# Peptides against a protein of PDB entry 3NZW, part 51

Target 1, 212 residues: chain A of PDB entry 3NZW
Amino acid sequence: TTTLAFRFQGGIIVAVDSRATAGNWVASQTVKKVIEINPFLLGTMAGGAADCQFWETWLGSQCRLHELREKERISVAAASKILSNLVYQYKGAGLSMGTMICGYTRKEGPTIYYVDSDGTRLKGDIFCVGSGQTFAYGVLDSNYKWDLSVEDALYLGKRSILAAAHRDAYSGGSVNLYHVTEDGWIYHGNHDVGELFWKVKEEEGSFNNVIG
Target 2, 222 residues: chain B of PDB entry 3NZW
Amino acid sequence: QFNPYGDNGGTILGIAGEDFAVLAGDTRNITDYSINSRYEPKVFDCGDNIVMSANGFAADGDALVKRFKNSVKWYHFDHNDKKLSINSAARNIQHLLYGKRFFPYYVHTIIAGLDEDGKGAVYSFDPVGSYEREQCRAGGAAASLIMPFLDNQVNFKNQYEPGTNGKVKKPLKYLSVEEVIKLVRDSFTSATERHIQVGDGLEILIVTKDGVRKEFYELKRD

## One batch from the design tools (peptide; aimed at target 1 T21 V31)

Design b2_p21_1_s1 (made by RFdiffusion4, then SolubleMPNN; from b2_p21_1, 12 letters changed)
Fold by OpenDDE base, seed 4:
Structure b2_p21_1_s1 (fold): chain B 212 residues (1-212), chain C 222 residues (1-222), chain A 21 residues (1-21)
Amino acid sequence: as target 1 above (212 residues)
Amino acid sequence: as target 2 above (222 residues)
Amino acid sequence: PFVEPYERVVEELKYYESLVK
């Protein structure tokens, strides 16, 4: 798995691969590793698929309850705290979760929280999470700027996942790409890694370790 | 160390068509190298045009299917006999599975039916309840043998239009029920040749808007 | 989703836990 999220002047970019593995077996190439909690909030999945899918869906229900009770959208801070509190109750039980909760509220602006099953909850600007995270960081960190255009930011997110998919055997399939704004998340498509690789190689002159 | 789980082998296969879905399973039940039964069905009509199989440890599979059937019953009681949708069924099964997250059902679960638009639907579950809607999925003992074949024949992976130098992929299209049945039969016959836990009989449940139809085919009795 | 038996799932979960920040 490789997931990433980063803040920039235009909001948040979220990009994830879609490969699920069971040991050396590719279980699926089409897993949805972004949970659309609601139209304004995204959760990413790394670690145990069931743990993330179950509890982030549960989180969606909690966020909806908040909205109904308080007559306003839940903050990213509060949403991530709900999840963090939940997983902390299971600390030591064997949950495996590496998640990013991403959203944009008027109060907070663009906001990313990292939440994992160890009880860690961190607010930050850039996170890569998963077995391919170091490969993604290599590309992302070297090209990241706050002032990226939306187009460049989307490409950078996509390109970083592609790099990880290329080097990490546990990552691949496709890139699912999101742009998060104050008005909610925007889905920017599913990009097959096979097709994307050759396109990028040709256009950039990159990946020269591979002969076409 | 005590192992609470058994493995009864077998293989299951789901394929979604345009306006139908198929869930198939062999009828062999085995423990280690001993055949317990040559005809033990593992694919079930659960009502509301939903078919289900939970392949792996048969005791766990039977328990899970029974619980789901009970869920369907109670859903009808609570909602004035409203039909349970396939997506709601999938969510329910997730909760059944994840409810035993720390002592899981030792099964790979597949359900098939029609979605609310009348399109064929197949949902696949891991032992602890993660699930995904897919066009096809193989589960069980010979899943590793069959799934690559399905990738090629259902999703047309690695197939290209002739004369395009591999630049144009074969377009995706729905398969007819006859084509799907043929693929299922070919999958199981080939799997039977290479896996000792697959054989004896093949039961195929076909879900359409008209209901569930069953077909049975003999497999090698080796 | 995991297609492997639970024992394989447990192994994979342990691996992914090791990657958590």
Scores: peptide ipSAE 0.021, ipTM 0.748, DockQ to the pose 0.134
OpenDDE base, seeds 1, 2, 3, 5: peptide ipSAE 0.017, 0.027, 0.023, 0.031; ipTM 0.746, 0.755, 0.758, 0.749; seeds 1, 2, 3, 5 fail the geometry check

Design b2_p21_1_s2 (made by RFdiffusion4, then SolubleMPNN; from b2_p21_1, 11 letters changed)
Fold by OpenDDE base, seed 1:
Structure b2_p21_1_s2 (fold): chain B 212 residues (1-212), chain C 222 residues (1-222), chain A 21 residues (1-21)
Amino acid sequence: as target 1 above (212 residues)
Amino acid sequence: as target 2 above (222 residues)
Amino acid sequence: PFVEPEERVKELLEYYESLVK
């Protein structure tokens, strides 16, 4: 798995691969590793698919309850804290979760929290999470700046996942791409890695280690 | 020595068509190298046009299916005989599976039916409740043999339009019920040849708007 | 080989946790 999220002047970019593996077996190439908690909040999943899918869906319910009770959208900080508190209660039980909770509230602005099953909760501007995270960081860190255009930011997210898919055997399938703004998240499509690779190679003149 | 889990072998396969879905399974039940039964059905009509199979440890599979059937029953009681949708069924099964997260059902679960738009639907589950809607999925002993075949024949992986020098992928299209049945039969016939835990009989449940139809085919008995 | 029930469950859980990493 490779997931990433980063803040920039235009909001948040979230990009993830779609491969699931069981040992050497590719269980799926089409896993949805972004859970749409609500129109304004996204959760990413790495680690145990069931753990992430179950608890982030549960988180969505908790966020909805908050909105109904308080007549206000839940903050990204509060949403991530709910999840963090939950997984911490299961610490030592064997949950496997590496998640990012991403959202844009009027109060907080664009916000990303990293939450994992070890009990870590971090707010930050840039996170890559999964077995391919170091490969993604290599591309992302080299090209990141706050003042990226939305177009450039989307491409950078997609390109970083592609790099990870290329080098990490546990990552691949496709890239799912999201842009989060104050008005909510926008889905920017599913990009097959096989097709995307050759397109990028041709357009950039990159990946010269591979002969086409 | 003591092991809380057994493995009864077998294989299951789901394929979604445009306005139908198929869930198939062999009827062999085995322990190690010994055939327990040559006809032990493992694909079930659960009502509300939902068919289900949980393949692996048969005791766990049977328990899970029974729990789901009961869930359907109670759903009707609580909601004035409202039909349980396939997506709601999937969520329900997730909760059943994840409820035993720390002592899982040792099964691979597939359900098939029609979505609320009348389109074929197949959902697959891992042992602890992660699920995905897919066009096709194989589970069980011979899943590793069948799934690549399905990738090629249902999703047309690695197939290209003739004369395009591999530049144009074969377009995705729905298969007819006849085509799907053929693929299922070919899959299980092939699996039977190469896997000792698959054989004896093939039961196919076909879900359409008119209900669930069952077909049975003999497989090799060796 | 003999595997304790708890160890067996642990092994299975570890296997399942490997699905989406």
Scores: peptide ipSAE 0.166, ipTM 0.763, DockQ to the pose 0.070
OpenDDE base, seeds 2, 3, 4, 5: peptide ipSAE 0.023, 0.150, 0.179, 0.117; ipTM 0.775, 0.772, 0.769, 0.756; seeds 2, 4 fail the geometry check

Design b2_p21_1_s3 (made by RFdiffusion4, then SolubleMPNN; from b2_p21_1, 12 letters changed)
Fold by OpenDDE base, seed 1:
Structure b2_p21_1_s3 (fold): chain B 212 residues (1-212), chain C 222 residues (1-222), chain A 21 residues (1-21)
Amino acid sequence: as target 1 above (212 residues)
Amino acid sequence: as target 2 above (222 residues)
Amino acid sequence: MFVEPYERVVKQLEYYKSLYK
């Protein structure tokens, strides 16, 4: 798995691969590793698919209850805290979760929290999470700047996942890409890694370790 | 020492068409190298045009299917006989599976039916309730033998348009029911040749807007 | 942090079985 999220002048970019593995077996190439909690809030999945899928869906329900009860959208801080508290209750039970809660509220602006089943909860501007995270960081850190255009930011997110998919055997399939703005998240499509790789290689002159 | 889990082998396969879906399974039930039964169906009509199979440890599979059938029953009671949609069924099954997250059902679950638009739908589940809608899925003992074949023949992986130098992929299209049945039969006959836990019989449940139809074919019995 | 969607599930199931072997 490779997931990433970063803040920039235009909001948040979220990009994830779609490969699921069980040991050496590729279980799926089409897993949706982003859970759309509400129109302004996304959760990413790494680790145990069922743990993430179940509890982030549960989180969505909690967020909806908050909205109904308080007549206001839940903050990213509060949403991530709910999840963090939940996994903390299960600490030692064997949950496997590495998630980013990404969203936009008027109060907070664009916000990213990292939450994992070890009990860690971190607010930050840039996170890569998964077995391919170091590969993604290599590309992302080298090209990141706050003043990226939306187009460049989207490409950078996509390109970083592609790099990870290329080097990490546990990552691949496709890139699912999101842009989170004040008006909510926008889905920017599913990009097959096979097609994307050759396109990027040709356009950039990159990936010269592979003969075309 | 007491072992709560067994492995009864077998293989299941789901494929979604445009306006139909198929869920198939062999009828062999085995423990280790001993055939317990040559005809033990593992694909079930659960009502509301939903077919289900939970392959692996048969005791767990049967328990899960029974719980789901009961869930369908109570859904009707609570919602004035409203038809359970396939997507809602999938969510329900997730909760059934994840409810035993710390003592899982030792099964790979596939359901098939029609979505609310009348399109074929196949959902697959891991043992603890992660699920995904797919065009095809193989589960069980010979899944590793069949799934790559399905990737190639259903999703046309690694197939390209002739004369394009591998630059244009073969376009995705739905398979006819006849094509799917043939593919299923070929998959199971091939799997039977290479896996001792697959054989004896093949039962195929076909879901259309008109209901569930069953077909049966003999497989190798050695 | 674990990073494979199904790896832990598979290992956990095998672990459960192994406890009783």
Scores: peptide ipSAE 0.023, ipTM 0.746, DockQ to the pose 0.129
OpenDDE base, seeds 2, 3, 4, 5: peptide ipSAE 0.024, 0.024, 0.024, 0.023; ipTM 0.755, 0.758, 0.747, 0.743; seeds 2, 3, 4 fail the geometry check

Design b2_p21_1_s4 (made by RFdiffusion4, then SolubleMPNN; from b2_p21_1, 12 letters changed)
Fold by OpenDDE base, seed 5:
Structure b2_p21_1_s4 (fold): chain B 212 residues (1-212), chain C 222 residues (1-222), chain A 21 residues (1-21)
Amino acid sequence: as target 1 above (212 residues)
Amino acid sequence: as target 2 above (222 residues)
Amino acid sequence: LVVEPAKRVEEQLEYYASLVK
């Protein structure tokens, strides 16, 4: 798995691969590793698929309850804290989760929290999470700047996941890409790695370690 | 050492068509190297045009299916006989599975039916309730033998249009029920030849708007 | 961290079985 999220002048970019593995077995190439909690809030999944899918869906329910009770959308801080508190209660039970909660509220602006099953909760501007995270960081850190255009930011997210998909055997399938703004998240499509790789190689003149 | 789980072998396979879905399973039940039964059905009609199989440890599979059937019953009681949609069924099954997260059902679960638009739907689950809608999925003992075949023959992986120098993929298209049945039969006959835990009989449940139909075929009895 | 459905679960089940013994 490789997931990433970063803040920039235009909001938040979220990009993830879609491969699921069971040891050496590729279980799926089409897993949705972004859970759309609500129109303004995204969760990413790494680790145990069931743990992430179940509890982030549960989180969505909690967020909806908040809205009903408070007549206001839940903050990203509060949403991530709910999840963090939940996994902390299960500490030692064997949950496996590496998640990012990404969203936009008027109060907070664009916000990213990292939450994992170890009880860690971190707010930050850039996170890569998964077995391919270091590969993604290599590309992302090298090209990141706050003033990226939306187009460049989307490409950078996609390109970073592609790099990880190339080098990490546990990452691949496709890139799912999101842009989060004040108006909510926008899905920017599913990009098959089998096609994307060759396209990027040709356009950039990159990946010269591979002969086409 | 004592293991609370058994492994009863077998294999199941789901394929979604345009306006139908198929869920198939062999009828062999085995423990280690001993055949317990040559005809023990493991694919079930659960009502509301939903078919279900939970393959692996049969005791867990049966328990899960019974719980789901009961869930369907109570859904009708609580919601004025509203039909349970396949997506809602999938969510319900997730909760059944994840409810035993720390003592899981040792099964690979597949359900098949029609979505609310009348399109074929197949959902697959891991033992603890992660699920995905897919066009096809094999589960159980011979899943590793069958899935690559399905990738190639259902989703046309690694197939390209002739004369395009491998630049144009074979276009995706729905398969007819006859084509799907053929693929299922070929899958199981092939798997039976290479896996000791698969064989004896093949039961196929076909879901259409008209209901659930069953077909049975003999497999090798070795 | 990887999305692992079956193998990780199986490993956990094996571990659990060892504890129950």
Scores: peptide ipSAE 0.043, ipTM 0.749, DockQ to the pose 0.171
OpenDDE base, seeds 1, 2, 3, 4: peptide ipSAE 0.042, 0.039, 0.042, 0.061; ipTM 0.742, 0.758, 0.758, 0.747; seeds 3, 4 fail the geometry check

Design b2_p21_2 (made by RFdiffusion4)
Pose (drawn by RFdiffusion4):
Parts: structure tokens; C-alpha cells; sequence
Structure b2_p21_2 (pose): chain A 212 residues (1-212), chain B 222 residues (1-222), chain P 21 residues (1-21)
């Protein structure tokens, strides 16, 4: 798995791969590793497929309950804490999840929280999570500027996941893109690496190793 | 020491058509190198036009299917006999499985039916509730032998329009019930040839707007 | 026959694994 989310001038970019594995067995190329908690909240998934899916879906129900109770959209900080505190209760039981809670509130602006099953909870501008995280860091860190256009930022996030899908045997399938502004998240499509790779290689001239 | 799990073999297969779906499984049940039964059904009609199979440790598979069938019964009791849609059944199965997160039902489960638009639907599950809707899926012992074949023959993977210089992908025209039954039978004759836990018989459950139908085919018994 | 037995053992080990991302 490879997931990333980064803040910039135009808000937040979220990109994930879609591969699921059972060891060296490719279990699926078409899994959704991003969950739409609500119109302004996204959650990313890495680690145990069932733990991530189950607890992030549950997180969505907890965020919805907060809105009914407080008559107000839940903050990114509080939403990430609900998951962080839940996972902490299970520390030592073997839950396995690397997660990112990304969203926007008038109160907080663009906000990103890294939350994992060790109980670690970190606010930051840039995170890459999963077995392919270092591959995504390599491309994303060397081309990142706060002042990226929405178009360039969307591409970098896409390109970074592509770099990870290429080098990490446990990442691949397709790339799912999102952009987060104060008007909520905008889905920017599902890009199959099967075609995205060759297209990027030709148009960019990169991936100069692999023979085409 | 005591091991609460065993492996009863078997292979299951699910394919979704435009307005139908199928869930198939061999009827052989095994322990180690012996055959417990040559005919022990492993795919079940659970009502509300849903078929399911939980393959792996059979005791767990039976307990799960039994628990789900009871779940559909109570769904009717608690919701004025409302039909349990396949999507709803899938989320329900997720909770049943994740409920044993720390002592899992050791099964790979697949269900089939039609969605609320009458389209064919297939859902497959991880032992602990991870699930996704799909076009087709192979589960169980020969899953590693069959899934590649389905990616090619069902979803036309790696296949291109001849003469397009590999530029145009083979279109995703959709399979009829007849063409699906062929792929299923071929899949199981192939799996019976190469996997020692697959054989004896093949039982297919076909689901349409008219309900659930069954077809049976013999397989090699060696 | 030995190849089929090795394959069955490998598949049994594979079936023991949970899906991961």
C-alpha cells in the first residue's frame, strides 16, 4: 500500500494506491483505500484491510453522531482523536493500521493528521504511509513547493503514488486522487497504472530504466 | 497442543452477469489426504435471493452461514419483512466476521445476488470482514489457479484489439449466463486437474430476478 | 504428485493470511 496527503497553497492533495495483498498474493487491484467521512473529511487506509475498513467506517458513524449532538461539523482534530483514542484502547491486541485523517473546517483550515495503531497521532503538512511510503517520499519530497498549482499538486501526488506502485511489490493497481478545499473534497478519478505508467513515461521521459 | 482450526479444502467461484450472478463450488470435503465426502454442499441459498459460501475451515463456514441465515430471518422480524439487499447483507457479514476479530472464522466468504437495480453482484470477504464488490472471484484451495484465468476471461485483462499495436484494449462486452457457465465448468475441470483438494462434483447456484436455480456436474474423483 | 502436494501446502499457507493494504 502507498498513501500520501500533503498541504499546499491550494488546500490538500490525497492520493492512494488500490492494491490488496495476502502475502505475495495479489488479492485485489481495485480496493478503495480512501473513505469519505463526510463532504469535508477524508480518511486514508494502510495496514490491515479489515481493521482499517471496519474502524474507519465506524469513525464515520462517530463523526455523524457528533454533528447530530453538537449541531456542528466535527473538527479534523477531534475526528482524528476519536480514532486515535479508540486504537489506543486496543494497544497490544494486534490492530494494524497506518491512517491519515484529512479535512477542512473554517476553524482549522486545511488539516492533516497521521494516526496509527501504535497510538501515534501527528499533525503535519506531508505524510506518506504504507509499505511503499519511502518511494512516494522520494518523488514527493524532491518536487514539493508550498506554491504548487492545484493542477501541479494533483499531478505530483499522482506521480508519487505511481513511483511507489512501480518500485514496491506490495503497491499498485490504480491511483485514486482527491483535492480538499473549504468547499469539501473533490474526487479526481481512478487512474490504472496499467495505462498511467506508459502514458507518464512517454509524456515525461522518466522511468528511463524500463524498456518500452 | 490443541489447534482450533482445520482445513477442509474445496474451491468456490462467483461471477456476476448483467442481470444474473452465479456462485459455484466443488462438493468435495477433505482432511489432510483423505476424502470425508464427495458430496457435501458448500454453497447455500440464504433467502432474499442471496447465495453464500464460506470456504476454509468448514466448521467455521457452517457457523457463519447459519448465523447469517438467522440474521436474514431476524431482519424480516425487526423491519416489517423488508428484503435484505445484497449490499446490506455484505455490511452485515462484515460485522459478523469482525465480531470474531480476535478468534476469526477461518473462511474466505463470497456472496452473490442482484443489487437494487437488478444488476448481478458478487461480494467477497476476508476472514475478518474486509470486503469489496466485484465482477468475479475465486475462493478456496484453487483460488490461486483460477483467479488469473477469470481476470483474463471475465475482465479481459492483458487482451488487446488485434492489429491496434496493443493500443486499444479488448472491449468489456458482458457475458451471458451460458458463457459464464462455460467458464465456471472449465475453471473447475482445470482446478480438478491440478489441485488434489478439488474434485468429485460441481454445484452452481444461478440467481436472477426469478430466484435461485441449481445445476450439478460431475468432476474427476481421483 | 509431489508437485501437487507442494502446491496444496503453499495454498494452505496462503489461505491462512489476512488481506492487507
Amino acid sequence: as target 1 above (212 residues)
Amino acid sequence: as target 2 above (222 residues)
Amino acid sequence: SEEKKELAEEDKERRALFWTF

Design b2_p21_2_s1 (made by RFdiffusion4, then SolubleMPNN; from b2_p21_2, 9 letters changed)
Fold by OpenDDE base, seed 2:
Structure b2_p21_2_s1 (fold): chain B 212 residues (1-212), chain C 222 residues (1-222), chain A 21 residues (1-21)
Amino acid sequence: as target 1 above (212 residues)
Amino acid sequence: as target 2 above (222 residues)
Amino acid sequence: MEEKRELAKKDAERARLFWEL
């Protein structure tokens, strides 16, 4: 898996691959590694598929309950804290989760929290999570700046996942791309890695380790 | 050392059509190198136009299917005989599986039916309850032999329009029930030739708006 | 050592069944 999220002047970009594996077996190439918790809040998935799906879905329920009780959307801080508290209760039980809770509230603005099954909860501007994270960071860190245009930011997110999909055997399939703004998240499509690879190679003159 | 799990072999396969879905399984049940049964059905009609199979350790599979059938029953009691939707069934099964997260059911679970729009639906589960809706899925012993074939023949992976120099992919289209049945039969006959845990018989459950029908075909018995 | 090896094999077998992202 490779997931990433970063803040920039235009909000948040979230980009993820879609491969699931069981050992050396490619279990799926079409997994949705982003949960749409509400129109303003996303969760990303890395680690155990069941752990992530189950608990992030549960988190969605908790977020909805918060809205019903408090008559306001849950904060990204609170949502991420709920998840972190839960996984901390299971610390040592063997949960495997690396998640980013990304969203926008009026109180917080665009916000990203990293939460993992070790109980780590971090607020930050840039995270890459998964087996391909180092490959994604290589591209992302090299090209990131706060003042990216929305178009450039979307491309950078997509391009970083593509780099990881190219080098990480456990990442691939497609890139799912999101832009989070004050108006909520916008889905920017599913981009097949095979097609995207050749397009990017041609346009950039990159990936010269592969002969066309 | 005590192993709580067995492996009863077998293979299952689900394919969704436009207005139908198919879930198929061989009828061989084995332990190690011994055939326990040449006809042990493992694909079940669970009611509400949902068919289910949980392949791997048969004791766990049977237990899971039984629990799900019971869940369907209770759903009717609690919701005035409302039909359980396939997506709700999938969520329910996730909870059944994840409820044993630390002592999992040793099975690959597939369900098939129609979604609320009448479109064919196949859901697949890992042993601990991750699930995905897919157009097709193979599970069990010969899944590694069949799944690539399904990628090619159902999802048209790596197929291109002739004369386009690989620039135009073969367009996705739904397969007819006859085409799907043909693919299922070819999948299982091929798997039987190459995997000792697959064979004897093939039972196919076809879900349409009119209900569930069954077809049976002989497989190699060696 | 043999018990640990068997446990490791079982864990490995289980790991091959679970989907990982």
Scores: peptide ipSAE 0.431, ipTM 0.823, DockQ to the pose 0.329; fails the geometry check
OpenDDE base, seeds 1, 3, 4, 5: peptide ipSAE 0.410, 0.427, 0.414, 0.411; ipTM 0.823, 0.825, 0.828, 0.826; seeds 1, 3, 4, 5 fail the geometry check

Design b2_p21_2_s2 (made by RFdiffusion4, then SolubleMPNN; from b2_p21_2, 10 letters changed)
Fold by OpenDDE base, seed 2:
Structure b2_p21_2_s2 (fold): chain B 212 residues (1-212), chain C 222 residues (1-222), chain A 21 residues (1-21)
Amino acid sequence: as target 1 above (212 residues)
Amino acid sequence: as target 2 above (222 residues)
Amino acid sequence: MEEKRRLAEEDRELARLRWEL
């Protein structure tokens, strides 16, 4: 898996691959590794598929309950804390989760929290999470600027996942791309790696380790 | 050296069509290298136009299917005989599986039916309850032999329009029930040739708006 | 039951069947 999220002047970009594995077996190429908790809040998934899917779905329920009780959307801080507290209760039980909670509230603005099954909870501007994270960081860190245009930011997110899909055997399938703004998240499509790779290679003159 | 799990072999396969879905399984049940039964059905009609199979350790599979059937019953009791939708069934099965997260059911679960729009639906589960809706899925012993075939023949992976120099992908289209049944039969006959845990018989459950029907075909018995 | 759970958690074959992201 490779997931990433970063803040920039235009909000948040979230990009993820779609491969699931079971050992050396490619279990799926079409997994949705982003949960749309509400129109303003996303969760990303890395680690055990069931652990992430189950508990982030549960988190969605908790977020909805908060909204019903408090008559306002839950903050990104609070949502991430709920998940962090949950996984901490299971510390040592063997959960495997690497998640980013990304969203927008009027109180916080665009916000990203990293939460993992070790109990770590971090607020930050840039995270790459998964087996391909170092590959994604290589591209992302090299090109990241706060002042990126929305178009450039979207491309950078997509391009970083593509790099990881190229080098990490456990990442691939497609890139799912999101842009989070003050108006909520916007889905920017599913980009098949097989097609995207050749397009990017041609347009950039990159990936020259592969003969076209 | 104690292992709480067994492995009863077998293979299952689900394919969703436009307005139908199929879930098929061989009828061989084995332990180690011994055939326990040449006809032990593992695909079940669970009511509400949902068919289910949990392939792997048969004791766990049977237990899971029974629990789900009970869940369907209780759903009717609690919701005035409302039909359980396939997506809700999938969520329920996730909870059944994840409820045993630390002592999992040793099974690959597939369900098939129609979604609320009347479109064919197949859901696949790992042992601990992650699930995904897909157009097709193979599970069990010969899944690694069949799934690539389905990628090619259902989702048309790696197929291109002739004369386009590989630039135009073969367009996706729904398969007819006859085409799907043919693919299922070809999958299982091929799997039977190459895997000792697959064979004897093939049972196919077909879900349409009119209900569930069953077809049976002989497989090699060696 | 505790022993069975421990064994299940350590089961390599079961682990191989779990989906990972």
Scores: peptide ipSAE 0.445, ipTM 0.817, DockQ to the pose 0.289; fails the geometry check
OpenDDE base, seeds 1, 3, 4, 5: peptide ipSAE 0.435, 0.440, 0.442, 0.445; ipTM 0.810, 0.816, 0.815, 0.812; seeds 1, 3, 4, 5 fail the geometry check

Design b2_p21_2_s3 (made by RFdiffusion4, then SolubleMPNN; from b2_p21_2, 10 letters changed)
Fold by OpenDDE base, seed 3:
Structure b2_p21_2_s3 (fold): chain B 212 residues (1-212), chain C 222 residues (1-222), chain A 21 residues (1-21)
Amino acid sequence: as target 1 above (212 residues)
Amino acid sequence: as target 2 above (222 residues)
Amino acid sequence: MEEKIELAKKDKELAKLRWEL
C-alpha cells in the first residue's frame, strides 16, 4: 500500500493506490483505501484490510453520532482522537493500521492527522503511509511547495503514488485521487497504473529505465 | 494434539452479470487426502435473494452461514419483514467475521445477489471481514488457478481489439447468463483436472429478479 | 510441541488468506 496526504495553499490532496495482497498473492487491484466519512472528512487505509475497513467505518458512525448529538460536525482533531483512543485500547492485540484522517472544519481549516495501531497520533502537513511510503516521499518531497496550484498538487499526489506503485511490489492497481477544500472533498477519479505509467512516461520523458 | 482448524478443500466462484449473479461451488468435501463426501453442498440460498458460500474449514463455514441466516430472520423481525439488501448483508457478514477477529473463521466468503438497482452483485470477504464488491471472484483451493482466468474472460484483462496493435483494449461488457455458466463450467472442469480438492459435482446458484435457480453438473470423480 | 507447530502452521495459512493493504 501507498497512501499520501498533504496540505497546500489550495487545501488537501489525498492519493492512494488500490492493491491488496495476501503474501505474494495479489488479492485485489481495486480496493478502496479511502473511506468517505462525511462530505468534509476522509480516512485512508494501510495495514490489515479488515482492521482498517472495520474501525474506520466504526469511526464514521461515531462521527455521525457526534453530529447528531452536538448539532455540529466533528472536528478533525476529535475524529482522529476517537480512532487513536480506540486503537490504543487494543494495543498489543495485533491490530494493524496506518491511517490518515483528513478534513476541513471552519475552526481548524484543512487538517491532517496520522493515526496508527501503535497509538501514535500526529498532526502534520505531509504524510506518506504504507509499504511504498518512502518511494512516494522521494517524489513528493522533491516537488512539494505550499504554493502549488490545485492542478499541480493533484498531479503531484498522483505522480507520487505512481512512483510507489512502480517500485513497491505491494502497491499498484490504480490511483484514487481526492482534493479536500472548505466546501468538502472532491473525487478526482480512478487512474489505472498501467495506463497512467505509460502516459506519464511519454509526457514527462521519465521512467527511462523502462523500455516502451 | 489440538488443531482448531481443518481444511475441507473445495472451490467457489461468483460472477455478476447485468441483471443476474451466479455463485458456484464444487460439492467435494475432503480431509487431508480422504474424500468425506462427493456431494456436500456449500452454496446456500439464504433468503431475500441472497446466496452465500464460506469455503475453507467446513465447520466454520457452516457456522457462519447459519449465523447469517439467523441474522436475516432477525432483520425481518426487527424491520417489519423488510428485504435485506445485498450491501446490508455484506456489512452484516463483516460484523460476523470481525466479531471473531482474534479467533477467525477459517473461510473465504462470497455472497451474490442483486443490488437495489437490480444489477448483479458479488461480494468477497477475507477471513476477518474485509470485503469488496467485484464483478467476479474465485475462492478456495483452486482460486489461484481460476482467478487469473476470470480476469481474462470476465474483465477482459490483457485483451486488445484486433488490428489495433495493442493500442485499444477490449471493451468491457456484461456477459449473458449462458456465457457465465459456460465460464463457470470451464473453470471448474479445468480446476478439477489440476487440483485434488476440487471435483465430484458442481452446483451453481443463479440469482435473478425471479428468484434463485439451481443447476447441477457432474465433475470428475477421481 | 507438535500442537504448537500445528497451530503455527494454521496461523501462517490463515495469514495467507488475510488481505493486507
Scores: peptide ipSAE 0.463, ipTM 0.821, DockQ to the pose 0.327; fails the geometry check
OpenDDE base, seeds 1, 2, 4, 5: peptide ipSAE 0.453, 0.461, 0.462, 0.453; ipTM 0.819, 0.824, 0.822, 0.818; seeds 1, 2, 4, 5 fail the geometry check

